Peptides against a protein of PDB entry 6IDX. Designs and how they scored, part 85

Target 1, 380 residues: chain A of PDB entry 6IDX
Amino acid sequence: KELAKLSADVTFATEFINMDGIIVLTRLVESGTKLLSHYSEMLAFTLTAFLELMDHGIVSWDMVSITFIKQIAGYVSQPMVDVSILQRSLAILESMVLNSQSLYQKIAEEITVGQLISHLQVSNQEIQTYAIALINALFLKAPEDKRQDMANAFAQKHLRSIILNHVIRGNRPIKTEMAHQLYVLQVLTFNLLEERMMTKMDPNDQAQRDIIFELRRIAFDAESDPSNAPGSGTEKRKAMYTKDYKMLGFTNHINPAMDFTQTPPGMLALDNMLYLAKVHQDTYIRIVLENSSREDKHECPFGRSAIELTKMLCEILQVGELPNEGRNDYHPMFFTHDRAFEELFGICIQLLNKTWKEMRATAEDFNKVMQVVREQITRA

## One batch from the design tools (peptide; made by RFdiffusion4, then SolubleMPNN)

Design b2_p13_7_s4 (from b2_p13_7, 4 letters changed)
Fold by OpenDDE base, seed 4:
Structure b2_p13_7_s4 (fold): chain B 380 residues (1-380), chain A 13 residues (1-13)
Amino acid sequence: as target 1 above (380 residues)
Amino acid sequence: MPKLPTPLPPLPE
């Protein structure tokens, strides 16, 4: 107890470390000796002193043994551990993961996200916070292959449902620390969009061109009089598609694929458009047809708007940026849906289309409309 | 900067 308090002092910590005191603490944990009276209390203070000593940055985290890691991971993975030990063990694992890639690898072998989810299914918000903090650390430090697997686990309805039901919709107010961890998890989840945001469309890729053609099909083939036989010559077909791509509001009416060569938002804008067209087909068709039928020069260019809105959403959500330690603003909606970004896009594109109409905008007002929409999204 | 770990709960009295 006294050691744990004194370990917060840098002068004491320096001298204690110089006396190999930290090695003694690690050996106490490694021994696992439960034979002592008040073992749990002694262990809780040992783990506290260890953390306080390590927080001075005098000793490398790489000094810890595999036996130490296994003992700490054991306190997190085993049922019926004391809450005070569990909290400190989660904090130690978080620190190890954040400070050493070699320790991350060892920890990732000893614990699973599934084991950490069990610590979210409790009424103790402090335990929930440390569990999410460790999940966030593991997610942040995971190599790209494992990060995608973790993202798939987050995209799994289970983890989101647990966070939603036991944390966000819990019977207790969300504390600042938990709000920060939810924010971090949100940012790390949206950073998975960075690859698509920075992927340029290849105008020669037939599969990508087929997606643009599918957008046209969904919008216009349902209304096309069946009397326009597919047999009109290649030139009439190209001229028809150029008209359709103009009505879709693409900047390049001849080759809409060129509109997706700009990064950001690259292919992510096309993903959003396809999602809207497939999942919210009635909304998509309505937006396109309402603007394609206008003769008053107040048509909202859907294709251009979708691209610039996707870019704006990436900027607002800070896609590709690391989580800021001072922020705690999370959006509960991102825990309610598997494709929350695309759903947000679907809401915002309707807002954009409405705002365009209300402003009586023309193509020259495009940037003004986008600025108003940005203010509306950021104030909501 | 190394991210600071989540602050420890106060020591039990």
Scores: peptide ipSAE 0.045, ipTM 0.658, DockQ to the pose 0.649; fails the geometry check
Fold by OpenDDE base, seed 1:
Structure b2_p13_7_s4 (fold): chain B 380 residues (1-380), chain A 13 residues (1-13)
Amino acid sequence: as target 1 above (380 residues)
Amino acid sequence: MPKLPTPLPPLPE
């Protein structure tokens, strides 16, 4: 107990470390010897002293043995009654993962996200916070392939559902520390969109061009009686499609693929448009047709608006940026839907279309509308 | 900068 308190002092920590004191603490954990009187209390203070000593940054985290890691991981993965040991073990694992890539690899072999999810199903918000903090650390330090696997795993849908039901919809106020961990989880999850955000459309890729054609088909052919097969001439078809791409509000109505060559938002904008068209088809068709039928120069260009809105959402959500300390702003919607970014896009594109109408905007007002929409999104 | 771990609450006295 006294050692744990003194270990917070840098002068004491330096002298204790110089006397190999930290090695003695690690060996106490490694021994796993439950034969000591007051073992749980002694262990809780040992783990506190160890963490406080390591937080001074005097000793490398790489000094810890595999046996030590296995013992700490064991306290997290095994059913334990002692909340104090569990809490400290989660914090030690978080710190190990954050400070050492070699320790991350070893820890990722010893624990699963499923084991950490069990610590979210408790009434203790502190345990929930440390469990999410460790999940966030593992997510942050995971290589790209493993981050995608973590994202695609049924475990993440389950994780989001558990966070929603046991944390966000809990009968208790969310503390600042928990709000920060929820923010971090959002940032790390939205960073998975970075690949698509930075992917340029290839104008020669037929599969990508077929998506743009599908957007046109959904908007204009889904309501058209199949009897008006457009007449035989390939040139008349090209001229018809150019008109349709203009009505869709693409900047390059001759070759809409060129609008997706700019990164950001690249292909992510096309993904959002396709999601809207398939999942919210009535909303998509309404937005496109309301603007395509206008002759008053107050048409909202859907294609251009969707691209610039996707870019704006990436900027607002800080896609590709590391989470900042001290931020605790999270969107509860992120935990309500698997495709939360695309759903947010679908809400925001409707807001943009509404704001455009209310402002009586023309193409010259585009940047002003986008500024107003940005302010509306950031205040919500 | 080394990312700071989540701060531990003090042990009960």
Scores: peptide ipSAE 0.045, ipTM 0.652, DockQ to the pose 0.627
Fold by OpenDDE base, seed 5:
Structure b2_p13_7_s4 (fold): chain B 380 residues (1-380), chain A 13 residues (1-13)
Amino acid sequence: as target 1 above (380 residues)
Amino acid sequence: MPKLPTPLPPLPE
């Protein structure tokens, strides 16, 4: 107890470390010896002292043994551990993950996100906060391949559901610390969009061009009885497609693929359009056809609008930026759906289309409409 | 980098 208190002092910490005191603490944890009276209390103080000593940055985190890591991970993975030990163990694991890539690798072998989810299903918000903090640390330090796996895992759908039901919709106020961890998790989740946001379309890639063609098909052929596709010559078909791409509101009506060569938002805009067209087909068709039937120059160019909206959403959500300390602004909506970004896009594109009509905008007003829409999104 | 969300609470006396 006194050691844990004194370990917060840098002068004491320096002297204690110089006497190999931290090695003694690590050995106490490594021994796992439950034979001592008041073992839980003693262990909690040992872990406190260890963490406080390490927080001075005098000793490298790489000094810890694999046995130590396994013991700490064991306290997190066991179903019945004292709350004080669990909290400190989560904090130690977080610090290890954040401070050492080597320790991250070892910890990622010993614990799973699934095990950490169990610590979210409790009434203790401090435990929930440290569990999310460790998940965030693991997500932040994961290699790109593993980050994508973490994102795609059923565990993440479950994680979002648990966070939504046990944290966000909990019968208690969310503390600032929890709000920060939810913000961090949101930022890390949206950073998975960075790859697609920075991926340029290859105008020569046939598969990517086929997606643009599918957008045209969904908009214009979905209501057309396939029987009435006249065997019109290849030139008439090309001319029809150019008209259709104009009606879709692409900037380059001849080769819409060129509209997706700018990064950001690159291919992410095409992904959003395709998602809207496939998942919200009626909404997509309505937006496209409503504007394509206009001859008054008040048509909202869907293709251009979708690209610029995707870029705007990436800017608002700070896609590709690391989470900042002191931020605690999270959006509960991002925990309600597995494709929350695409759903947000689908809401915002309808808002844009509505705002365009209300403003009686023309192509010259495009930037003004986008500015109004930005203000509407950021105030919601 | 994310920091520890809360300082370690004092252990009960």
Scores: peptide ipSAE 0.040, ipTM 0.624, DockQ to the pose 0.538
Fold by OpenDDE base, seed 3:
Structure b2_p13_7_s4 (fold): chain B 380 residues (1-380), chain A 13 residues (1-13)
Amino acid sequence: as target 1 above (380 residues)
Amino acid sequence: MPKLPTPLPPLPE
């Protein structure tokens, strides 16, 4: 107890470390000797002193043994551990993951996200916070291949449902630290969109062009009898498609693929459009057809609007940026759906279309409409 | 600088 308190002092810590004191603490954890009547209390103070000593940055985290890691991971994976030991074990694992890639690899082999999810189902918000903090650390330090797998695991309806039901909709107010960890998890989840946001469309790739053609098909051919024979000449078909792409509101209605060569938002805008067209087909068709039938110059260009909205959402959500330690603004909606970004896009494109009508906007007002929509989204 | 973990609550007295 006294050692744990004194370990917060840098002068004491320096002297104690010079006396190999930290090695003695690690060996106490490694031994696992439950033979002492006050083992749990002694262990909790040992883990506190260890963490306080390591926080001075005098000793490298890489000096920690595999046996020590296994003991700490054991306290997180076992269901019957003292709350004080569990909290400190989660914090130690978080610090190990954050400070060492070699320790990350070892820890990722010893613990599962499923085990950490069990610590979210408790009424203790401090344990929940440390569990999310460790999840965030693992997510941040994961290689790109494993990061997508973790995202798919976080896209598991189960983790989001547990966070939503046991954390966000819990009977207790969310503390600042929990709000920060939820924000971090949100940012790390959206950073997976960076690849698509920075992917340029290849105008010569037929498979990518077929996605744009599918948008046209869903908007204009869904009600048309398949009996219109493919036999009218290739030129008339190209001319019809150019008209359809103009009605879809693409800037380059001759070659809409050119609108997706700008990064950001690149292919991410096309992903959002396709999601809207397939998942919210009635909403998509309504937006497109309502604007395609207008001759009054008040048509809202869907294609251009969807691209610029996707870019705006990426800017608002800071896609590709690291989490800021000073922020705690999380959006509960991102914990309600697997495709939360695309659902947000679907809400915001309807808001944009409404705002365009209310403003009686023309193509010259486009930037003004986008500014108003930005203010509406950032204040919601 | 090493990244610091989330601050621990004080141990019960």
Scores: peptide ipSAE 0.043, ipTM 0.650, DockQ to the pose 0.526

Design b2_p13_8_s1 (from b2_p13_8, 9 letters changed)
Fold by OpenDDE base, seed 2:
Structure b2_p13_8_s1 (fold): chain B 380 residues (1-380), chain A 13 residues (1-13)
Amino acid sequence: as target 1 above (380 residues)
Amino acid sequence: PEYKYKYRFSKAL
């Protein structure tokens, strides 16, 4: 107990480490000797002292043995472990994963995300926090090839449902530390959008052009009687599409594919538009038609707005950035839906369209509208 | 910079 308290002091830690004190603590954990009176209390203080000593950064985390890692992982995977031992074991594993890629590999072999989910179903918020922290550490340190598999495990409706029901909707206030871990989980989840955000549309790819054509079809042909299929020549058809792409609010009315060559947001903007058009068809059609039927210069350009909004959302969510240690802002909505980014886009595009109308904006006011919308999104 | 956030448990057993 006194060792665990003193281990927080840098002077004591330096002297104790110089006496091979950490090696003695690691051997106590490795021995697994349950025969001692007050073993659980002694072990909890040993783990506390070990973590406090290692926090000074004097000793490399790579000094730990495979036997030590297996013992710590054993305290996390066993169903009947003292809460104090479990808490310290989760914290040690998190620190190991964050500080050493070699330890990450060994820990990822011994522990599954499924085992960590069981620690989210408890009433202890500190256990829940360290379980999410270890999940986040494993996600952050995962190699790129395994990151998508982990993301699919996070995209498992189960993990999000457990976090939502046992953490967010708990009868207890969310502490700052838990709020930070929820923020980190969101940042890591949205970083999976980076590839799509940086993917340029190929203006010559017919399959990608067919998606833009589908946006046109959903907006304008869904109400059109099939009898007016314009059988007229290819030029008249091209001229009609140019008008439709103008009404959709694309910047390039002749070739809307050119609007998706800018990265960010690249193809991610097209994905959001297609999701809105298919999943929220009535909302999509309403937004497009309300602006396409205006004879005044107050039409909101949907296509341009959708692209710039997608870019803005990527900036607000810090897509492609590492999580900031000082932030704790998380959105409960991201735990409620599988397509949470596209749903956020669908809410924000309606807010943009409303704000455009309220401001009586023209195309010259576009940047002012976007700034007002940014302030509204960041205050919500 | 590498992410280095450190949550710490209560030392009160």
Scores: peptide ipSAE 0.057, ipTM 0.760, DockQ to the pose 0.057
Fold by OpenDDE base, seed 1:
Structure b2_p13_8_s1 (fold): chain B 380 residues (1-380), chain A 13 residues (1-13)
Amino acid sequence: as target 1 above (380 residues)
Amino acid sequence: PEYKYKYRFSKAL
């Protein structure tokens, strides 16, 4: 107990480390000798002292043995471990993952996100916070290939559901530390959109062009059979499509694919538009037709608006950025839906369309409308 | 900048 207190002092820590004291603490954990009276209390203080000593940055985290890692991971993966040991073990694993890529690799082999999810189903918010913190650390330090696997995993859907039900909808106030971890998880999950945000449309890719044609079909030909392949059209049909792409509010009415060559938001904007058109078809058709029927120069250009809104949402959500240590702002909606970004886009595009009408905007007011919408989104 | 935020448990046992 006294060692754990003194270990917070840098002078004491330096002297204790110089006497190989930290090696003694690691060996106590490695030995796993449960036969001692008050073993749990002794171990909890040992783990506290170890973490406080390591926090001074005097010793590299790479000094720890695989046996030590396995023991700490064992305290997280085993059922019915003492809460005090569990808390400290989660904190140590988080610190290991954050400070060493070598330790990340070893820890990622010893523990699963599924095991950490079990620690979210408890009434203790500190345990929940450390469990999310460790998940966030693992997600942050994961190679790009493993991050995508984490995104696609049933574990992510299950994680969101459990966080929603046991943390966000819990009968207790969310503390600042938990709010920060929820923010971090949000940022790290939205960073999975970065690849798509940075993917340029290929104007020569027929499959990508077929998506734009499908957007046109859904808006204007909702009762017509999809069998009308875009390639078989006469010049008159091509001219008709140019009119339709103008009514959709694309900047390039002849080749709308060119509007998706800018990164950000690249193909992510097209994904959002297609999601809106398929999942919220009535909303999509309404927005497009309300603006396509206007001859008063107050038409809201849907295609341009969708692209710039997608870019704005990426900026607001910090897609491709590291989480900020001082922030704790998270969106509960992020945990309510599997396609939360696309749903957010669907809400915000309706807000944009409303704001455009209220401002009586023209194409010259576009940037002003976008600024007002940005302020509305960031205040909500 | 590298993300370095660390939550810390209560030292009270």
Scores: peptide ipSAE 0.042, ipTM 0.746, DockQ to the pose 0.069
Fold by OpenDDE base, seed 3:
Structure b2_p13_8_s1 (fold): chain B 380 residues (1-380), chain A 13 residues (1-13)
Amino acid sequence: as target 1 above (380 residues)
Amino acid sequence: PEYKYKYRFSKAL
């Protein structure tokens, strides 16, 4: 107990480490010997002292043995462990993952996200916080190929549901530390959008052009009587499409693919538009047709607005940036839907369209409307 | 910069 208290002092820690004191602590954990009187209390103080000593950064985390890692992982994966040991074990694993890629690999083999989810289904917020912190550490340190798999896993859908029901909707105030870990999880999840945000559309890619054509089809052909099959002439068809792309509010009416060559938001804007058109089809059609039928120069250009809104949302959410240590602001909506970014886009595009109408805006007012919408989103 | 945030539990057992 006294050692665990004193180990927070850098002078004491330096002297104790120079006497190989940390090696003695690691060997106590590695032994796993439950034969000592007050074993649980002794172990909890040992783990506290170890973590406080390692926090000084004097000793590399790579000094720990595989036996030590397995013991600590065992305290997290076993169903009947003392809460004090569990809490310290989660904190040690988090620190191992954050400070060493080699330890990350070993820990990722010993512990599953599913095991960590079980530690969210408790009344102890400190246990919940460290469980999320370890999930966040594993997510942050995962190789790029595994990040997308981790995000798409049923475990992530289940994780969001468990966080929503047992943390956010819990009958207790959210502490600053928990709010930070929820913020970190949000940032790490939205950073998966960075690739799409930085992907330029290839105007020559037929599959990408077919998505734009599908947006046109959903907006204009879904309500058209199937009897008006556009006549045989390829040139008449091209001229019709140019008119339709103008009505959709693309900046480049001839080749709307050019509007998606700017990064950010690149292809992410097209993904949002397609999601809106497929999942919220009635809302999409309404927004497009209300603006396409206007001859008063007060039409809201949907295509341009969707692109600039996607860019704005990426800026507000800081997509591609690492989590900030001082931030604790999270959006509860992120935990209510699997496609939370696209749903946010769908809400914000309706807000934009409403604000455009209320301001009686023209194309010259576009930047003013976007500024008002930014202020509305950031105050909500 | 590397993410360095560390939450710490109460030292009181």
Scores: peptide ipSAE 0.048, ipTM 0.753, DockQ to the pose 0.057
Fold by OpenDDE base, seed 4:
Structure b2_p13_8_s1 (fold): chain B 380 residues (1-380), chain A 13 residues (1-13)
Amino acid sequence: as target 1 above (380 residues)
Amino acid sequence: PEYKYKYRFSKAL
């Protein structure tokens, strides 16, 4: 107990480390020997002292043995461990993952996200916080392939449902530390959009062109005579599509693919448009047709608006930025839906279209409308 | 910048 308290002092820590004190603490954990009276209390203080000593940054985290890692991981993976030991073990694992890529690899082999999810189903918010913190650390340090797997696990109804039901909708106020970990998880989840945000459309990719054509089809052919079969490559049809792409509000209505070559938002804007068109088809058709029927120069250019809105949302959500240690602002909505970004886009595009009408905007007012919409989104 | 945030448990057991 006194050692754990004194280990917070850098002078004591330096002297104790120089006396191989950390090695003694690690060996106590490695032994796993429950023969001592008050073993759990002694172990909790040992783990506290170890973490406080290591937090001074005097000793590399890479000094720890595989046996030590397995013991700490064992305290997290076992169903019945003392809460004090579990809390400190989660904190040690978080610190190991954050400070060493070598330790991350070893820990990722010993612990599953599923095991950490079990620690979210408790009433102790400190345990929940450290469990999310370790998930976040693993997510942050994972290779891209493994990050996508973890995101898929988060997109899996189970982790989101558990966070939503046991943390966000819990009968307890969310503490600042938990709010920070929820913010971090949100940031790390949105950072998966970075690849699509930075992917340029290839105007020669037929599959990507077919998506743009599908946007046109959904908007204009869903109610139209079957006589406009996609088969006749006539110049009249090309001219007709140019008109349709103009009515869709693309900047390049001759070749809409060119509008998706700007990064950000690149292909992410096309993904959002396609999601809206398929999942919220009535909303999409309404927005397109109400503007395509206008001859008063007050038409809202949907295609341009969708692209610039996607870019704006990426800027507001700071897509591609690392989590900030001082922030704790998270959006509960992002824990309610698997396609939360696309749903946010669908809400915001309706807001944009409404704001455009209310302002009686023209194409010259586009940037003013976008500024008003930005202010509306950031105040909500 | 590296993310360095660490939640800290109560030192009092």
Scores: peptide ipSAE 0.043, ipTM 0.748, DockQ to the pose 0.070

